# Peptides against a protein of PDB entry 6GMG, part 180

Target 1, 331 residues: chain A of PDB entry 6GMG
Amino acid sequence: DSDDRVTPPAEPLDRMPDPYRPSYGRAETVVNNYIRKWQQVYSHRDGRKQQMTEEQREWLSYGCVGVTWVNSGQYPTNRLAFASFDEDRFKNELKNGRPRSGETRAEFEGRVAKESFDEEKGFQRAREVASVMNRALENAHDESAYLDNLKKELANGNDALRNEDARSPFYSALRNTPSFKERNGGNHDPSRMKAVIYSKHFWSGQDRSSSADKRKYGDPDAFRPAPGTGLVDMSRDRNIPRSPTSPGEGFVNFDYGWFGAQTEADADKTVWTHGNHYHAPNGSLGAMHVYESKFRNWSEGYSDFDRGAYVITFIPKSWNTAPDKVKQGWP

## One batch from the design tools (peptide; made by RFdiffusion4, then SolubleMPNN)

Design b2_p13_7_s2 (from b2_p13_7, 8 letters changed)
Fold by OpenDDE base, seed 2:
Structure b2_p13_7_s2 (fold): chain B 331 residues (1-331), chain A 13 residues (1-13)
Amino acid sequence: as target 1 above (331 residues)
Amino acid sequence: SLSDEELTTFGHK
């Protein structure tokens, strides 16, 4: 529950951030200070700095999802998600490997499945698709033109996404983006929008009808990307955390990391912005902190999660929440 | 609509 959640107060528009604190290879700061940075760096609409609104501050206060929420302009739907899974590795390890000492079969299979996902390849796939989408958006002034461009781009690359249904998350994502329809956003003009990326970490064992072992140690068959497209069916993700494996153990429901539209070609040098928990300065969890992590730090994740997906959504080009370059920390 | 528990990160300390 979020009974202790508090909306961070407004920060003066011209207030500069305090220096971020280094923490295990990442830059870290309290949420209030992130708001200051956000206003200086990411708040621009049509080139003009904006104070983070009360609504945006409220979104942000929800924690890791809040960072993605405030920067994408909508609560994550996670429908257009990508991952990479090494099926050969998975099969080989299951066939030729064996459980470690003290490891159950279920633990073994769950671990092998988790290790068979390639976060970097998943991220690269999302970037590839986002690039295709951006090319399709560039000179399209209505959705029909965008879709036609998109199909042509995919055909030229012999991409399996060209075979997706018109109603699939891939083709419907733009029209389902609120900011696309807003007068001060896309105004129904695809060329005013750009594709952006965020990542979600979550637990595979969410099926309540499955075995307890799958809920504890992972469901090896859940949330795999479709061959060719890399699309992950996220419909079964209900934000259910991992089941405890020992008394008193508890796990977090999800983690979100914001990438945006960085152009850095080296994945390892990309910066991911994420929060630890909802803002509860007067509660047991304490104030929300925001982290800016390199890809290695982000993709490592936590034991709470055995899946990582890279999700594409859209924002207006007039927003500066997804700049070409993100600087880690402050100054 | 999503509940607060679905919206909120019960995050890491």
Scores: peptide ipSAE 0.039, ipTM 0.764, DockQ to the pose 0.777
Fold by OpenDDE base, seed 4:
Structure b2_p13_7_s2 (fold): chain B 331 residues (1-331), chain A 13 residues (1-13)
Amino acid sequence: as target 1 above (331 residues)
Amino acid sequence: SLSDEELTTFGHK
């Protein structure tokens, strides 16, 4: 019941967090304590620690998406999304594999499709592209310079993204970022911005006009990355959850994980920050909890979802919401 | 405008 959502109260700027608690290889804490950590570690603007504003606390209160929201500065649009799909594996498994005992054909195909996505390669692709973008942003003081740099970088790497339309999410992402245009943000100076990454888990079977089987077990053809670029068309993602397969069964609409701009080369050692649900301390769901998970824990996802996308957006370099290193938990 | 249902995570099982 979304009506139970409550905005967490303000935390004193100088209040230190309580220790996080371990939870299945993750670090976990209540949302109020995350606010304390956020203020100490991630809140800095131009090197100055900031109290999380009421608006930011309200954003955060929405759950997993709230973590990405408060750290990216905008509600996720998910337009510049990447994934990796092994087409050969998919075809081979469909041809040579068979449904498990009790598994329907539709369930089998949905499962095989899900398993044909490689989360690590998808993440790696996003990081690769973000790195290219960051190089293009460097010393570019207007959008034209940024775009020219970007095209040069892509050409040097023989990257298929060089063939994208000028109006594509890839080339328009920076100009469509509100913080880029803000005086206290990028101030229309690309060199003041940096690329950051978050991830979304969601359900493929969202087409209301499709078969019930696809809504229950997944749409094997939906939300596949384009060959060469790795771009995923997210336009049909409307936050529709998986359909129940049995009476009383229910699934969550999505999950978001914040990575930012960590420089850790080993994907398995990267930290992903996410929330469980909207903050409802007086409701049935209870208080929101925030998790800091290693990539393995994040990428495992839930049965609620059969797709993962890694999305690039931008934040001002003056923000500290995406540091080079993220420390898991507290202290 | 987006509904709360579209914005919120309802919790993981």
Scores: peptide ipSAE 0.038, ipTM 0.760, DockQ to the pose 0.761
Fold by OpenDDE base, seed 1:
Structure b2_p13_7_s2 (fold): chain B 331 residues (1-331), chain A 13 residues (1-13)
Amino acid sequence: as target 1 above (331 residues)
Amino acid sequence: SLSDEELTTFGHK
């Protein structure tokens, strides 16, 4: 019941966090303690620590999406999303493979499609694009200059994104970022902004007009990346969870993981920050917990989801919510 | 705008 959601109380600016505890290869803590860490590590504006505001604490209280929300400064729109799909593997497995014992054809096809996505390659594509965008931002003092730089960078790399329409999410993402327009943010100066990445896990079978099998076992054709660009059309993602396959079974609507702008070259060593559920300390779900997971832990996902996307957005360089290095846990 | 239900993660426990 969403009515049980509570905004975590303010934490003193100088309060140090308690140690995180390990949980299946990830670091875990209660949301209030994450706020303490956030204030010490990620809260800086122009190099000065800030207390997490009531508004930010309210955003955070929404769970996994709240972690991305508070660190990106806006609710995820998911418009600039990337993934990697192995079409040859998919076709080959469908042709030469067979359903497992007790597995229906629909279950088989859904599973094969899920397994044909490569999370690491999807993440790497997003990082590649973010790097190109950051180079385009670096010396641009207006949007026109940024767009010109971006087109030149893409042309030099022979990137298929150079063929995207001017109105595409790829080219419009910066201008649609609220913090870009804010006086204390980008102030309409691209060189004051940087690209950041988060990830979303979700269910492919969300079309209510489709077959029950697709809603239960996945839609093999849904949310595939476009060839060359890796762009995923997220317009049909309506936060609809997987349909139950047995009585009493229930699935979660989505999961979000915050990466930011880490420079660690080894994907396996990158840290992803996410929450379990909305904060309900007096409800059945209990207090919200925050996890800091390595990529392997994050990318494994859950049976609730058969799609993963890696999304690019922007934050002001003056924010410290996306540092070059993220340390797992505390201290 | 999205409802609170749409915004809220009904996450794992």
Scores: peptide ipSAE 0.038, ipTM 0.762, DockQ to the pose 0.778
Fold by OpenDDE base, seed 3:
Structure b2_p13_7_s2 (fold): chain B 331 residues (1-331), chain A 13 residues (1-13)
Amino acid sequence: as target 1 above (331 residues)
Amino acid sequence: SLSDEELTTFGHK
């Protein structure tokens, strides 16, 4: 019950974080301590530390989505999402593979589809596109210039994204970013913005008109990336969790991980920041915890989800919520 | 507008 959600209290601007603790191969801390770290490391606007506002603390209190929310400056819309799917592997496994002992046909197909996604390639595609966008942004002082630069970059790379419609989320993402239009943000100047990345884990079987098996075991045809572009149509993602396969079983609606704009070339060394659940210190769920995980830990996900998407959005360059280097834990 | 429950992340056990 979300009624137990509480906004974490303010932390003094100069309060240093307590050390993080290891948890399942990742760094873990309570939400209030993350706020302390955030204020020391990520809060900078125009080079000056900022206390996390009450509004930002409220956003953060929503859990994993809150981490992405506070760092991106907006609730995730997930419109510009990328993934990688091995169609040949999928077809081959369906043709030549067999269900495991006790596994239904629907379970088998759902599992094969899940395993046909390549998280690393999906992440790499998002990084590639973000780099193209950043090059298009760097010298563009209006949206028209940005779009022209973007089209030129895509043409030079022979990227299939060049064929996207002008109304596509790919081309409209910048103009639809609130911080781009803010005076203290981009101020409608693309060169003041940079592309950033976060990831969402979710369930494929969300269609209420589909079979119960798809809702329980996944929809093999849902949320696949378009060939060439890698774009995933996220319009049918309504944050519906996996249906229980047994009595008493329950699944989470989604998971979000914040990457930002790290420059680490080795995907395995990148750090992903995420939360466990909404902050309910006086409720059954307890206090919210924040995790800083390496890519392998993040991309592994949970049985709650059979899809992963890597999403591009934009933040002002004056924000330090997406630094080039992210250190795991504290100190 | 989305409800708080729709926005809220549930905990991993």
Scores: peptide ipSAE 0.037, ipTM 0.760, DockQ to the pose 0.772

Design b2_p13_7_s3 (from b2_p13_7, 8 letters changed)
Fold by OpenDDE base, seed 3:
Structure b2_p13_7_s3 (fold): chain B 331 residues (1-331), chain A 13 residues (1-13)
Amino acid sequence: as target 1 above (331 residues)
Amino acid sequence: PLSEEELLTYGHK
């Protein structure tokens, strides 16, 4: 019911947030209060606080994707995505495992595939690649220099990404970032940009030409990372939710979590910012809430999803939407 | 191009 979506009102620039409330290990607040926090903490451009614009508030109102949208400056394209899949575990469990009581073969295979993904290793891979990219960016004043640096870094690390095609999302990600081309953003200067990370949860069984079982229980072969690189082909992700397994059952299309560029080495201590649903204060869903979750809470996901990808994009260094440290909640 | 419906997030309540 998209007609119920409302853009949150503007908040005064100097208005301080109300305290967040704890919720199942997360810090939770209503979207209007998040705007207040965002203006105090994340809004800075060139060191100056900014009021969240009407456009940004409209983006935010879309829910979980809105949080990533506002902080990254663009709607997620998800082209540069990473994951980790344990092929040996998958094969072993399929061979030696058995369906649980009442579990169909398709359900068993879908579950085994889901469990064969390692969220922590996927996140670590994205951080590793982001670090390489940041080193390539730091002294590059044009795209050619950036690409040369990137290739050198990959060669030094013997990284399989060095074999990617020049047209690959890996090499084209920077040039395809709107803020890179903006005069007040990167201004086509790679050294003004930094790599950032967000995560997407989604359903593997999106192929309408596949079996109903795959749509209900997952497609074990879909959205696996390429060996060596960890790259996930996201081209087949069309935001199609899981098919109901029983009458009246419904699933969500996706979930997005914003990480940014936190420097915390312990994955378990990293903070992920996400929203529940689009802002509908006068509708059945109610007001949008924003959550700041630890990695454990984020990576756990929901039964709505059987895939998690960690995506790299870029923002200008002058933005403070991806600080080195993120504090959970308020104050 | 994504429809408005495709952009909307339907979270858990």
Scores: peptide ipSAE 0.046, ipTM 0.789, DockQ to the pose 0.770
Fold by OpenDDE base, seed 1:
Structure b2_p13_7_s3 (fold): chain B 331 residues (1-331), chain A 13 residues (1-13)
Amino acid sequence: as target 1 above (331 residues)
Amino acid sequence: PLSEEELLTYGHK
């Protein structure tokens, strides 16, 4: 029951975190201890450590989305999303492959589609675009200057994003970021902002007008990236979970992982921060736990999901929620 | 606007 959600209590600003627990290649801790780490490492505004506010603690308490929420400063809108899909692999496997023993045709097609996505290439594309955006931001003191810089960068790189409409989420993302407009944030100055990345895992078979098979085993045609740009239309993602394939089976609605703006060139060494569920210390689910996973652990996902997207948003440079280097666990 | 149910995650234990 969502009614069991509790906002974690405040932690003293000088309280140091307890050691994280290693678990299957990731570091894990209870949400209260993550707050302690967050205050020591990520809370800084204009170089000054801050206590996590009650509002931020409430955001965090929502689970995996809460981690992204507190660090990005807004609930994820997922409008600027990227992925990579191997169309040739997909077509070839459908043509020449066969269902496994006990696998239906629909299940086979759904699985093949899922396996045709390349998480590493999707992440790489998002990082590439974020880099272009950051170059466009660095010397722009109004939105017009930012957009002009962005178009020039894209033209120089012969990037297909240069052909996007002016109303595209790609060009409108900055102006639609609340912290960009805040006096203590961007203050309408693009040069005070930087691009950051998070990831969402979700289910493709969300169309209730489609076949039951698509809802159970996935929609092979849904949420594919556009050729050239890598953009994914996320408008049909309504946080609907996978339909059960057997009695008593249930699936989760989504998973979010926070990357920020790490500069580590090796994708496998990047750290992704995520939560398991909403904080319910006195409920059946129990206390929320926060995980810091390497890319391998994050990108593996769960059977609950057959799609992954890498999303770009913006935060003020004065925030330290997206540092160049993220250390896994504590100490 | 999203409902609380849409905001909450019921992730893996």
Scores: peptide ipSAE 0.045, ipTM 0.787, DockQ to the pose 0.756
Fold by OpenDDE base, seed 4:
Structure b2_p13_7_s3 (fold): chain B 331 residues (1-331), chain A 13 residues (1-13)
Amino acid sequence: as target 1 above (331 residues)
Amino acid sequence: PLSEEELLTYGHK
């Protein structure tokens, strides 16, 4: 029950976090303790620690999306999303593969589509694009300069993104970022901003007009990346969960993982921060927990989801919510 | 505008 959601109380700025609990390659803690860590490590504005505000604590209380929300400074819009899909693998498996025992045709096709996405390549594409954007931001003091730099970078790399429309989320993402326009943020200076990455897991079968089978087992054709660019059209993602396949079965609407701007070259060593559910200490779900997972743990996902996207947004460089190095757990 | 239901992650226990 969403009515059970509670905003975590304020934590003293000088309070150190308790040790995280290791769990299957992850580091886990209760949300209140994450707030303590956040204040010590990620809260810095212009080099000064900040107490997490009531507003930020409220954002955080929403669960996995709350972790991304508080660190990015805005509710995820998911407009600039990337993925990688192996079309040849998909076609080959459909042609030469066969359903498992007891597996329906629709279930088989949905599974094959899910397995045809490459999470590592999708993540790598997002990192590649973020790097290009960061180079374009570096010496640009107005949006025009940023866009010019971006186009030059894309041309040099012969990147298909150079052909995107000027109104595309790719080119409009910066100007549509509230913190870019804030006086204490970017102040309309691109060189004060940096690109950051988060990931969303969601269900492909969200079309209400489609077959029940697609809603239950996935829509093999939905949310595929565009060839060349890797861009995913997220406009049809309305946070609709997977349909139950049996009585009493229920699925979660989405999962979000925060990566930020880590410089670790090995994808497998990157750390992803996410929450389990909204904070309901007095409800059936209980207190919210925050996880810091390695890429393998994050990208594994759940059966609730058959799509993953890696999304680029921007934050001010003065924020420390996306450091070069993320240390898993505490201490 | 998103409803609270759309904003919330119910997650896994």
Scores: peptide ipSAE 0.046, ipTM 0.788, DockQ to the pose 0.772
Fold by OpenDDE base, seed 5:
Structure b2_p13_7_s3 (fold): chain B 331 residues (1-331), chain A 13 residues (1-13)
Amino acid sequence: as target 1 above (331 residues)
Amino acid sequence: PLSEEELLTYGHK
């Protein structure tokens, strides 16, 4: 129960992490040890190492979302989300494919829809857009300049995002970022900010007014990216988990993975940081663990989820929570 | 404001 959640204690600033352990191609450690690593590697503000604050430790204690929360500086809003969906594949498989033995039509359609998403292309799209945004940010000293730069970049690339409304999450994301307005953050200067990426896994069948089959096996039509832009409307994501298909079965509400701003060109070599559950050292779930996974391990996800989105947000360049290079594990 | 249920990650060990 959520009542078992505990905020991890403070770790001395100079305490070095214990070695991570390998776990199914991932590097794994307990949350307290991640705090130690975070303080040594990611905590820097203006080049100075910082102790993780009580507030940050509390955010972190919520699990996978906590990892993204502490590194992005805000609770994920998920408004600027990207994915890639192969419509032709979907239609073809529905038309020419057949349910597996024992698979219902609803199960078949849900599975085909899930398989029609391309995680790598979705990630690539997000990186592409983040790159465009970073170029627009680079020499912009006010929001107007940033928006003008962004529009120019999009026009040059003939990107469909150029047709988005001014109120679209795409254009409003920066102004809606708290750290952009903070004196010790962006201080309203776009050139002090950079785009970063995280990913969310979630369930498509969240509509309580829909059929039970959609809630159990997925809604094939839900959370598809818009053509051309790749934008996913996340407004209907209410963190509702998959409905059980058998007695005793339970599913998780979501999973978050932090990528940041790694420059590794090979997607398969990128590192994604995520947590398993909220920190409950005295409860049934136990202590929170943090994983550093390669893209393959992250993108595989769990049966709990049939959607993956790659989300762009912003952090101050003075923060080191999104370095160019992330090393898996410790040392 | 988000409910605690909306904030919590649970399950996978």
Scores: peptide ipSAE 0.046, ipTM 0.790, DockQ to the pose 0.762

